# Peptides against a protein of PDB entry 1ZZD: the designs that were tried, part 17

Target 1, 109 residues: chain A of PDB entry 1ZZD
Amino acid sequence: FQVVNPYLLRDLVDLGIWDEGMKQYLITQNGSIQGLPNVPQELKDLYKTVWEISQKTIINMAADRSVYIDQSHSLNLFLRAPTMGKLTSMHFYGWKKGLKTGMYYLRTQ

## One batch from the design tools (peptide)

Design b1_p18_1_s1 (made by RFdiffusion4, then SolubleMPNN; from b1_p18_1, 10 letters changed)
Fold by OpenDDE base, seed 1:
Structure b1_p18_1_s1 (fold): chain B 109 residues (1-109), chain A 18 residues (1-18)
Amino acid sequence: as target 1 above (109 residues)
Amino acid sequence: MEEEKKLEELLEKYSDLT
């Protein structure tokens, strides 16, 4: 089930743009506000969904953690619209970043 | 080789996404 982030709700209310239309929009967009022109970019950056977070950033974070442990943490990746090319690139990017283990969990929207 | 195997698994799983 889908639940709106309470902090996002607060900020949208503070912006004065929260209404039934906005609610329906968020439902149809699976919580994404990236397409809203009346939302500051700062908020868009703050409230990226798991589908909108840079996969490279996730891999970089995993690689960074791997430096301090014997085994790299399991890598969980989320892709909104994965392609074979994207998956391949992610795999090799992780490899190049020195991940000791490959991608363990792949979730698609 | 382990990374290669995982890549192969991805290729098989998402072969229809080419």
Scores: peptide ipSAE 0.007, ipTM 0.246, DockQ to the pose 0.085
Fold by OpenDDE base, seed 2:
Structure b1_p18_1_s1 (fold): chain B 109 residues (1-109), chain A 18 residues (1-18)
Amino acid sequence: as target 1 above (109 residues)
Amino acid sequence: MEEEKKLEELLEKYSDLT
């Protein structure tokens, strides 16, 4: 389930670019604004979708949390176009970063 | 398609921001 940030909608309205065309664009792009040329890069960075966040960053964050958690914690990863090679790399990277457990579950787009 | 429908619902919910 892709959650759309309500503040994104507000900011698009504030930019004066919110219209039916923009609405349809967001629907077809699964909430992504990365491809919009008339949106400031700052907003693009702020409103990256779950699929656009670096999986490496997610793993790093999980590893940082695991340092202070005794028991295993849930790690959710989202991949737009997963390959066996990429999945394997993520597993090894997670291990290298000191994750106590592997992925709890993987969601794909 | 299901995800798209969910997104449509969310966008409709906040459409009154305009």
Scores: peptide ipSAE 0.023, ipTM 0.448, DockQ to the pose 0.016
Fold by OpenDDE base, seed 5:
Structure b1_p18_1_s1 (fold): chain B 109 residues (1-109), chain A 18 residues (1-18)
Amino acid sequence: as target 1 above (109 residues)
Amino acid sequence: MEEEKKLEELLEKYSDLT
């Protein structure tokens, strides 16, 4: 199963900008919030898509893709104490590469 | 198109988190 970053959704809700329009915007922008003027820069920095991070980071992620794709347990361990930037990058990278399992963490609703 | 569809499905799946 694939997992959407729940912290991004939470933050968008907290900003009061989560609605159907925002949902459609994210769909058309492949998850990018960089073009939104009403989003704080801090959030833009944290929630970059894999297409918005450095080439070096992308290469490193590709080199270690086995952790994300082939080693579900290792991925879950990483998720226990990640930075938000790493979490977001991981989510979108996994999505791009067709990750179907291995990303699991709980959010209290 | 495939990526957009996947994102739509994921957002729909986790929409109750908001």
Scores: peptide ipSAE 0.020, ipTM 0.374, DockQ to the pose 0.030
Fold by OpenDDE base, seed 4:
Structure b1_p18_1_s1 (fold): chain B 109 residues (1-109), chain A 18 residues (1-18)
Amino acid sequence: as target 1 above (109 residues)
Amino acid sequence: MEEEKKLEELLEKYSDLT
């Protein structure tokens, strides 16, 4: 998987703000541009990292898809700061939403 | 931390865009 959307990098270049400093900033922010004041809000809204997407939203999308297909899509979750309690909650939420399978893959930041 | 390493690699890959 790609941690950073290649189109984001292109857009940053088009904005003329891509440089070594920006690169290092993105590294330290794990790809997030939310804290950049010189980036339009629309771009921030468009390019959210996997860590910035609601995990519940991901689960909801997976559950919704499962209504229309025979097999649930593999659920991949990304947790920024996973705790045992959070992991348990995610499992239960997925189960409650009727997912046929549990989490196929779990990634941590 | 693993994802951070991947990010670094990806950013290095696209550094030639400038």
Scores: peptide ipSAE 0.024, ipTM 0.429, DockQ to the pose 0.018

Design b1_p18_1_s2 (made by RFdiffusion4, then SolubleMPNN; from b1_p18_1, 8 letters changed)
Fold by OpenDDE base, seed 5:
Structure b1_p18_1_s2 (fold): chain B 109 residues (1-109), chain A 18 residues (1-18)
Amino acid sequence: as target 1 above (109 residues)
Amino acid sequence: DEELEELEKLLEENSDLT
């Protein structure tokens, strides 16, 4: 929690989307919420970060976990008609599922 | 994994995520 902006934390809690997956996502993204589909644009504008890392690496990690959590059919649906919105949603969904099933921790030192 | 490879390709084509 120390690395998360306290006001951002409050807003995410108020939205009902704060969980361990969200926390880990923010840490890996240096606090950026720009890639989250379930966050209002006004909050994204408010909490823009100067430093952004490539989201490709994080998405690849999430996708790798999704292979082992019975999400093959869901993944295929997204890939058949991909949009940026769908890719972002899939990434975050896979990430959260990985954490909920313990897959994230198996791949983290 | 074929699905992952396809996803990586899509991500590479999008500069917003690279």
Scores: peptide ipSAE 0.013, ipTM 0.348, DockQ to the pose 0.183
Fold by OpenDDE base, seed 3:
Structure b1_p18_1_s2 (fold): chain B 109 residues (1-109), chain A 18 residues (1-18)
Amino acid sequence: as target 1 above (109 residues)
Amino acid sequence: DEELEELEKLLEENSDLT
């Protein structure tokens, strides 16, 4: 396990989004926060490194891990007009929450 | 986990991220 940047940790805590799921996410993403939908862009810019992976790769890796989540809870999320941003956000949210409480699925109406 | 796979596919198909 890699050590999370202490300044990044503090910022994420201040945003109220730090938890075990976030920690695991960062570890799997080599500390990258670029794919986090709930992090301000200015913060992403601050912590961008030369080893930054593409956002697409981040999403794919997150999705892959989400597939391996298996537990009793399931929740369907419905969006009327999903944008790519919304889909990305909900996907990450589903992954993160899946680590804690169950599987989250996004559907359109 | 079929629904999740569908979401993953949707994200991939509609992603403009690099």
Scores: peptide ipSAE 0.013, ipTM 0.330, DockQ to the pose 0.156
Fold by OpenDDE base, seed 2:
Structure b1_p18_1_s2 (fold): chain B 109 residues (1-109), chain A 18 residues (1-18)
Amino acid sequence: as target 1 above (109 residues)
Amino acid sequence: DEELEELEKLLEENSDLT
């Protein structure tokens, strides 16, 4: 199941912009909010930063558990053609593998 | 792991913190 940062989901709800359309958009964009016109730039910057920090942590955890060792070809694909969507997908993938506790499943909304 | 190192570099290059 696709997971979403619970703090991001909270902030989207607080902004009053969480709806079915938003949910589908996030699914399509692999969790990225960078392209949303109705999200304040400050929030985009915040979650870009948080995402980057979290991604580094997940990478370290993945290295320790060899999560990405068997996914080397997929990893190389992301490096060859990096996009916000792909990087966010990697974040959620790593989160799913290593940080199951505290995650919010997008499908439940 | 070389691929992981490259990914870390990519993330650093795209970081707004730098």
Scores: peptide ipSAE 0.012, ipTM 0.293, DockQ to the pose 0.112
Fold by OpenDDE base, seed 1:
Structure b1_p18_1_s2 (fold): chain B 109 residues (1-109), chain A 18 residues (1-18)
Amino acid sequence: as target 1 above (109 residues)
Amino acid sequence: DEELEELEKLLEENSDLT
């Protein structure tokens, strides 16, 4: 059950390095881009900070600010859990980044 | 991966990327 941050995906597309090989790499690396030599360090640093975000803050922000979308095959945030997994954190970071553009979606199933 | 495909679709719809 692999989750990719949609804004990370966008950044990789913008870099022109998104392809099937990259997709498979991310799957095998559990979403980590830290080992990619062709990714700018600034992006690595940006997405590395996701693990520094308080889980409680993530839950609060998601619950209070998110536009809720219920769709089949959507992502689960597990808001009832006291902590979130790293993949969930990555997803939340994407949402947080999306807030700057007015696109913040909370998907649950 | 169905979930990834959905995210890719969402990105396409909301980011003006094709």
Scores: peptide ipSAE 0.012, ipTM 0.222, DockQ to the pose 0.024; fails the geometry check

Design b1_p18_1_s3 (made by RFdiffusion4, then SolubleMPNN; from b1_p18_1, 11 letters changed)
Fold by OpenDDE base, seed 2:
Structure b1_p18_1_s3 (fold): chain B 109 residues (1-109), chain A 18 residues (1-18)
Amino acid sequence: as target 1 above (109 residues)
Amino acid sequence: MEEEEKLKELLEKYSDLT
């Protein structure tokens, strides 16, 4: 389930670029604004979708949390185009980073 | 297609911001 940040919509309105064309663009791009040339880079960085966040970063964050959590925690990973090689790499990387448990579940685009 | 429909619904919800 892809959640659209309501503040993104507000900021697009504030930029004066919100229209029906922009709406359709977001739908076709699954909420991503990364490809829009008229959007400031700062805004692009702020509103990255879950598919645009580095999986390595997500694993690092999960590992950091696991240091202070005794019980197993849920790790959710999102992959746009998963391959067996990519999945294997993530598993080993997670192990290397000291994750107590594997992935709870994997979602794909 | 399912995710696109969900996104469409969310965009419609906030369309009144314009």
Scores: peptide ipSAE 0.024, ipTM 0.434, DockQ to the pose 0.017
Fold by OpenDDE base, seed 3:
Parts: C-alpha cells; sequence; structure tokens
Structure b1_p18_1_s3 (fold): chain B 109 residues (1-109), chain A 18 residues (1-18)
C-alpha cells in the first residue's frame, strides 16, 4: 500500500503530466520521480524519497537536532539494500556524530 | 483556501496508489 505525497501530486497535476501512466510509473518506481524527463530538477530535488536520501545525511540531521533538544530522538534509517557491513558502519558513524541512542528503527525497501 | 480545497479533491481522487 502506497500513498502519494499530496504536495507532489499537486505539483504533477499543475505541470499537466498527471495521468494513469504517471500513476503506474510512480507505483513501479516506489514514488520516485527522479527518472522523469518532464519534471524540473528543482522538483526532483524537493521530492527525493526516503530511499534516495543518503543515510549519512539522515544521521547528520539527527545529530544536528540533538544539539537543540535535551533528549536524543529516535533515529530512523531507511535502506534500499542494506548489508551487514553498511549497517555496522552506520552505527559507528552515528556514534561518532554524538548520537546518544543508536539506530532505533531500521526500515528496508 | 483555494489551494487547500484543490489538494483535498486531488487526494480523494488520486492519492491511493495501492
Amino acid sequence: as target 1 above (109 residues)
Amino acid sequence: MEEEEKLKELLEKYSDLT
């Protein structure tokens, strides 16, 4: 079950490119618009899916947030094709960045 | 309000990708 981002849906409709074919494309691509030639690059950058964002970036964002809050929040990571080595590296990277808690939720595609 | 209403209509019609 996949729900389209409502803002993405709006923008695709505004571009006049939303149709049944586009819908099927998004289903097949798990919501990614990166491969669409008729979408401006700025929209592609804006609507990167959680699978397209670097896990390192996610960890950095979590570490940055921890500076402003008293408690470390849960770190959720999304991996398309995780390996044990990559998971270990992510764990230590998070630790290196000063995260109080380790990886709390791991989601895989 | 106009934009919000548009979004609601679009969600009702197209949001479910299944």
Scores: peptide ipSAE 0.023, ipTM 0.422, DockQ to the pose 0.014
Fold by OpenDDE base, seed 5:
Structure b1_p18_1_s3 (fold): chain B 109 residues (1-109), chain A 18 residues (1-18)
Amino acid sequence: as target 1 above (109 residues)
Amino acid sequence: MEEEEKLKELLEKYSDLT
């Protein structure tokens, strides 16, 4: 079963756009609101799912943390539709950003 | 905690996802 983020629910109610149609939309979209034109961009940015976060951003965050440790933290990437080319690019990008260890885990939806 | 309780109540009212 799916549970709606309570903070997201609050904000959608405050916007006056919460209804049965919205509920069904969220179910079919696995909680994503990115495709809704009537939702402010600020809310879209705030409530990105793990599948909607830029992989480059995740790598940058991991690289930043790695400055303070001998071994890089386990890097977990979430890709909705990974391609071989994209995976290869991410590996090399991570290397260029100074990650001390390779990517540990890749999750796909 | 007070805000959290309000959010829980809101979920009970508007969210019946299963």
Scores: peptide ipSAE 0.027, ipTM 0.421, DockQ to the pose 0.013
Fold by OpenDDE base, seed 4:
Structure b1_p18_1_s3 (fold): chain B 109 residues (1-109), chain A 18 residues (1-18)
Amino acid sequence: as target 1 above (109 residues)
Amino acid sequence: MEEEEKLKELLEKYSDLT
């Protein structure tokens, strides 16, 4: 199923549509935003293809974004088949890129 | 179901953005 990317949550906040109702909706929809009428289609399309983006790319984006935001949240990675070894590698890669917080991961299977 | 609970936790974590 589709899982909400942390960047999506930030985008929803930027759109001013993030609230308790939105949160509950996403929970019931297992993170899918496809059914939300108040979300731009471009945003839906963007995060529909989240699995096409390498996790390294996500980490790079997070590192770059952290320069411009004051938010202190852990990087969240979603893996189809996470292994401890892979998670460790990603963690250290994120650390190397200067991420301020640890890594959180979610399996989507 | 387990992933759903993790998602809940994630969403709650980011709820402080508002």
Scores: peptide ipSAE 0.024, ipTM 0.399, DockQ to the pose 0.025

Design b1_p18_1_s4 (made by RFdiffusion4, then SolubleMPNN; from b1_p18_1, 10 letters changed)
Fold by OpenDDE base, seed 1:
Structure b1_p18_1_s4 (fold): chain B 109 residues (1-109), chain A 18 residues (1-18)
Amino acid sequence: as target 1 above (109 residues)
Amino acid sequence: SEILEELEKLLEKNSDLT
């Protein structure tokens, strides 16, 4: 199921662009506002969905956490359209960033 | 499924390197 981010809803209302059309758009776009021309880029950056966030950023965050964790932890990766090449790249990127061995959970859209 | 399996293999191969 899909739930609209309440903060996003607030901001869209504040912009005066929230209506049934916008609601339907968000539903069809799985919550993404990246394609909306009338939304400030600042908000687009703020409300990137889990599918729109750079996987490198997620890996970087995990690597940063690893500094303070003595044992392996789980890394959740969300890919819109995973390919073998992309997965391989992410794995090696993670390795280069010093990620500890752990369980990787892959979720796809 | 195949992609996941390959990923697991890659992780296993590199487990000792991390």
Scores: peptide ipSAE 0.012, ipTM 0.277, DockQ to the pose 0.058
Fold by OpenDDE base, seed 2:
Structure b1_p18_1_s4 (fold): chain B 109 residues (1-109), chain A 18 residues (1-18)
Amino acid sequence: as target 1 above (109 residues)
Amino acid sequence: SEILEELEKLLEKNSDLT
């Protein structure tokens, strides 16, 4: 099942754009509001889903954490539409950033 | 290695990770 972020719901109501059509739109878009033209960009940035977060950002955060720990924590990556090219890019980018073990868990939407 | 570095550069340039 899908759960709508309660804060997102509040902000959409405040914008006056919440209705049954919007609800159905969010269901079909797996909670994403990135494609809505009447939503301010600041809200789009605030409510990015886990599938919309930059994978480079996730890898960078993992690399930063590795500096402060003896053993690298498990790196969990989420991919909406994984391809061989994307996986290869992620692998080498992680290696370049100094990750010790690379990806431990890979999840797809 | 030089080969690995060049490969990484190519992959980063063509990456759609963002």
Scores: peptide ipSAE 0.018, ipTM 0.343, DockQ to the pose 0.560
Fold by OpenDDE base, seed 3:
Structure b1_p18_1_s4 (fold): chain B 109 residues (1-109), chain A 18 residues (1-18)
Amino acid sequence: as target 1 above (109 residues)
Amino acid sequence: SEILEELEKLLEKNSDLT
């Protein structure tokens, strides 16, 4: 299935720690939050064990992003046995490697 | 960070994000 991981952003916003500094940190860390002292361990563990995001979330995001599906810059990445952590990391890794524009999709292989 | 900005907008727009 196709996923765009929104959970990390949501959770950081919920924690009230989302800012420009955090944004840049995530980019440099390839989406990893494991080293953040101001993130609860429970959240770190969650991202290790969660395999998929909500189908409802996926559908909603797909609908909202439908206008971007046919954009010139899009990448589909296939990942075997993905977790939320892996998906998030790969997503942000893509950004770090220059996929800062266009659409980036993560799919289970 | 255009993708990230778009995701931020999507998160704000989708209040039922689960």
Scores: peptide ipSAE 0.007, ipTM 0.239, DockQ to the pose 0.044
Fold by OpenDDE base, seed 5:
Structure b1_p18_1_s4 (fold): chain B 109 residues (1-109), chain A 18 residues (1-18)
Amino acid sequence: as target 1 above (109 residues)
Amino acid sequence: SEILEELEKLLEKNSDLT
């Protein structure tokens, strides 16, 4: 499983973009928000540090509140040469249109 | 997959996602 940084979760909630689709997207990107077009650059810069700290530290920060992401089972969704923005848009659009069937990963062909 | 097919159909109708 993957533990989501509680501070990142807070900021995503404040932006009004946190939902099941966002959670699934983060799974595919191992917690990275760098490819999200609807996230301010200042937040992307701030959370680059997530890749520089140990997983243990991340888990410790999630003691009070956390989102656990289980990657044990997923469906792969493949596209032909998409940009990150395109992948993100498709991901959320599909989710919004009721195509939520378990967990899925977005990957390039 | 069935999910992929549905998504592709939706994307074909929405240029802002392509």
Scores: peptide ipSAE 0.019, ipTM 0.344, DockQ to the pose 0.035

Design b1_p18_2 (made by RFdiffusion4)
Fold by OpenDDE base, seed 2:
Structure b1_p18_2 (fold): chain B 109 residues (1-109), chain A 18 residues (1-18)
Amino acid sequence: as target 1 above (109 residues)
Amino acid sequence: EEVEELPDELRERLLAAM
């Protein structure tokens, strides 16, 4: 079961490209619009899925967010093909960036 | 999409490195 981002849906409708075919495409692509030729790059950048964002970017976002939230939050990282090496690297990068918490959960596609 | 807890082995290694 997939849920389309409501803001993405709005923008696709505004572009006049929303239809049943587009809906089915998004479902099969797990919400990604990166492969669509008729979508402006600006929108592609805006609506990158978690799998299309670099892990460093995710960690940076987490670090920035940590400034404004209490210590009860957890760090979640996403990898399609996780390895211990990648996990270790991400953890230490997060540490260097001043994350308040370590990594507790790994999400895989 | 699958959610996994951080492996214990990795947790221990990371803690040891701190």
Scores: peptide ipSAE 0.016, ipTM 0.334, DockQ to the pose 0.030
Fold by OpenDDE base, seed 3:
Structure b1_p18_2 (fold): chain B 109 residues (1-109), chain A 18 residues (1-18)
Amino acid sequence: as target 1 above (109 residues)
Amino acid sequence: EEVEELPDELRERLLAAM
């Protein structure tokens, strides 16, 4: 079963837009609110799922963390529809950013 | 959703291209 983020639920209730239709929408959209026109952009930015964050941003965050680790770390990448081109691009971008990654993990929906 | 380690063949191809 899918659990709605309790903080997101609270914010949607506070906005007065939470109802059964909204619940069903979130279920079908895997928790994404990006497609909702009646939700402030600030809230959309706050509640981006792992699938809605730029892969470059994820890699940048991993690179930032790598500054504080001595050993190689594993990087988890999230792609809805991975292609060889995308994987290659992400790999080389990560390399250029100086990632110390011994293992790469690919997560798909 | 599934999580998997990148296949060895893919990793090797990527490394070879470096």
Scores: peptide ipSAE 0.011, ipTM 0.294, DockQ to the pose 0.030
Fold by OpenDDE base, seed 5:
Structure b1_p18_2 (fold): chain B 109 residues (1-109), chain A 18 residues (1-18)
Amino acid sequence: as target 1 above (109 residues)
Amino acid sequence: EEVEELPDELRERLLAAM
């Protein structure tokens, strides 16, 4: 059971492309619109799911937040297919970016 | 969606490298 992002729904309706087929597509794609050719890139960028955001971007955001606190927020990373090598690289990248705490949670599909 | 803690093996390797 997935809840459609109300803002995404609005924008898709405004584009005139919302229908039952679109709904089913989103369900099967776990909310991703990246594969839709009739959606402007601007909207694709706006509505990236957590699985589609660069892990470096997530780490950068976490590092940015850590500037304001003594201890970094718990870092949650989302990976479709994590590997040990990738996880290691991500952690070291986080360290390099000045995160006070390492990666704590890993979320996968 | 599955939520899991960072693997212990990874933690140990990272700590050893520090």
Scores: peptide ipSAE 0.016, ipTM 0.284, DockQ to the pose 0.030
Fold by OpenDDE base, seed 4:
Structure b1_p18_2 (fold): chain B 109 residues (1-109), chain A 18 residues (1-18)
Amino acid sequence: as target 1 above (109 residues)
Amino acid sequence: EEVEELPDELRERLLAAM
């Protein structure tokens, strides 16, 4: 597994804010930069982790891919704090969007 | 699907920054 996106690392170096403290912070935050005050919002938006991206957005992207493929790509969802309500909503939303297959893998943090 | 290899220059910069 990769804790820090290599392109994110490049951008942090270019900003001059990369140091050992930043490295340790990212490790403890599983690659998230959302809590860093000295990082531009543009980078925060660009480098959202799999735990920070809306699951609805992921489902939308999966549904869009399904338009061009006979079978939907395997759908992998990552939930930081799953609840029965969230899981149910995700399944129904996926169904509504026309996914040809259900969710194959559910990963939790 | 394989991950694209990083350019040498970028790899070296990243390594140096770690």
Scores: peptide ipSAE 0.005, ipTM 0.280, DockQ to the pose 0.037

Design b1_p18_2_s1 (made by RFdiffusion4, then SolubleMPNN; from b1_p18_2, 8 letters changed)
Fold by OpenDDE base, seed 2:
Structure b1_p18_2_s1 (fold): chain B 109 residues (1-109), chain A 18 residues (1-18)
Amino acid sequence: as target 1 above (109 residues)
Amino acid sequence: DELEELPKELEEELLKSL
């Protein structure tokens, strides 16, 4: 999580706000720019980290693309602070959305 | 693996938590 998105880097440079301080900020924030007051909201929306996207949205996106991915590919789910209840919800929702593959990977921050 | 079906009411509760 200490690797900056190259496209985000480009846009921050274009905004003229990229410097060593910004780099360190992103590292400490795990790539998040949500807390930066001098960044347009549109960019914040564009560069939301996986931890800042609802799990439901992630599952929806996975379901949409799953039809084009073979069964060997695993679904990656991300949770900052997973609970048993939330995990159950995610698995069930994934099932209902047609994610019939058996391999679900949970990743935590 | 196939997941078990849940009662509709419980399903709705779980979906709200996502």
Scores: peptide ipSAE 0.022, ipTM 0.426, DockQ to the pose 0.034
Fold by OpenDDE base, seed 1:
Structure b1_p18_2_s1 (fold): chain B 109 residues (1-109), chain A 18 residues (1-18)
Amino acid sequence: as target 1 above (109 residues)
Amino acid sequence: DELEELPKELEEELLKSL
């Protein structure tokens, strides 16, 4: 199930590039605009999907939350193309950042 | 399970890959 980000839709309309072709492109790309040459990089940075956000950033956020939560919290990671090496690296990084709980939920495409 | 701490050099390489 995919829903187009309404703010992204707005910006694409403002750019004058929204049409049926763009809609289909977004569907096939799972909402990603990273591959669009006619979209400013600023918008690409703004509208990174959960698959495009740095996993390091996600781990950092989780580590930050752990400072204020006395109980275990879930670390949820989303990877488009996970490799064993990348998964191992994430676990190591999480450990290094002081996360008490390992990866609770991993979603892949 | 906690992961074994890696040598500094390997740690840096792993962090770069994230």
Scores: peptide ipSAE 0.019, ipTM 0.418, DockQ to the pose 0.038
Fold by OpenDDE base, seed 3:
Structure b1_p18_2_s1 (fold): chain B 109 residues (1-109), chain A 18 residues (1-18)
Amino acid sequence: as target 1 above (109 residues)
Amino acid sequence: DELEELPKELEEELLKSL
């Protein structure tokens, strides 16, 4: 069940580029607008999905949050195309950033 | 599980792969 972000919808309407074709495009792209040439980069940056955010950024954000949360808090990582190399790197980087406790959940698109 | 520190050369390679 896919729902279009209402704020994204508003911005696309304001840009005058919302139509049935755009709707179908978003469905096929799982809500991503990164591939659209007629969308300003500012909006692309604003509406990055969890699959489009740098894994380092995600881990950094989690590490920052861990300063204020219980050590039992779980971390969710999202990978579009996981490989053994990426998995190993992510775990090591997480450890390096202080994420030594908790449960890690890996989700794929 | 906690991980052990890897050799620095391997660490750099892994960090670059993210």
Scores: peptide ipSAE 0.022, ipTM 0.408, DockQ to the pose 0.034
Fold by OpenDDE base, seed 5:
Structure b1_p18_2_s1 (fold): chain B 109 residues (1-109), chain A 18 residues (1-18)
Amino acid sequence: as target 1 above (109 residues)
Amino acid sequence: DELEELPKELEEELLKSL
């Protein structure tokens, strides 16, 4: 069950590009608007899905949180097409950034 | 939660892949 972000819906309506076709597009793209040529980049940046955020950014955010929380927190990683190399890199980077836990949950699309 | 340190050259390449 997929629900369109209400704020994204609003912005798409304001752009005058919301229609049934757009709705179906978003469904097939799991909410991503990155591939839409008629959407301003500002909105694309604003509405990046969890699959589209830089892995470094995610890890940096987790590292920042780890300063204020105990070692019980977990990192969630989202990858469309994970490779062993990329996973190793992320783990290493997380360690390097001082994450208190080496455990993360991998979600794949 | 610790990993063996990697050579700096390899570290740089790994970071680029993120």
Scores: peptide ipSAE 0.022, ipTM 0.416, DockQ to the pose 0.036

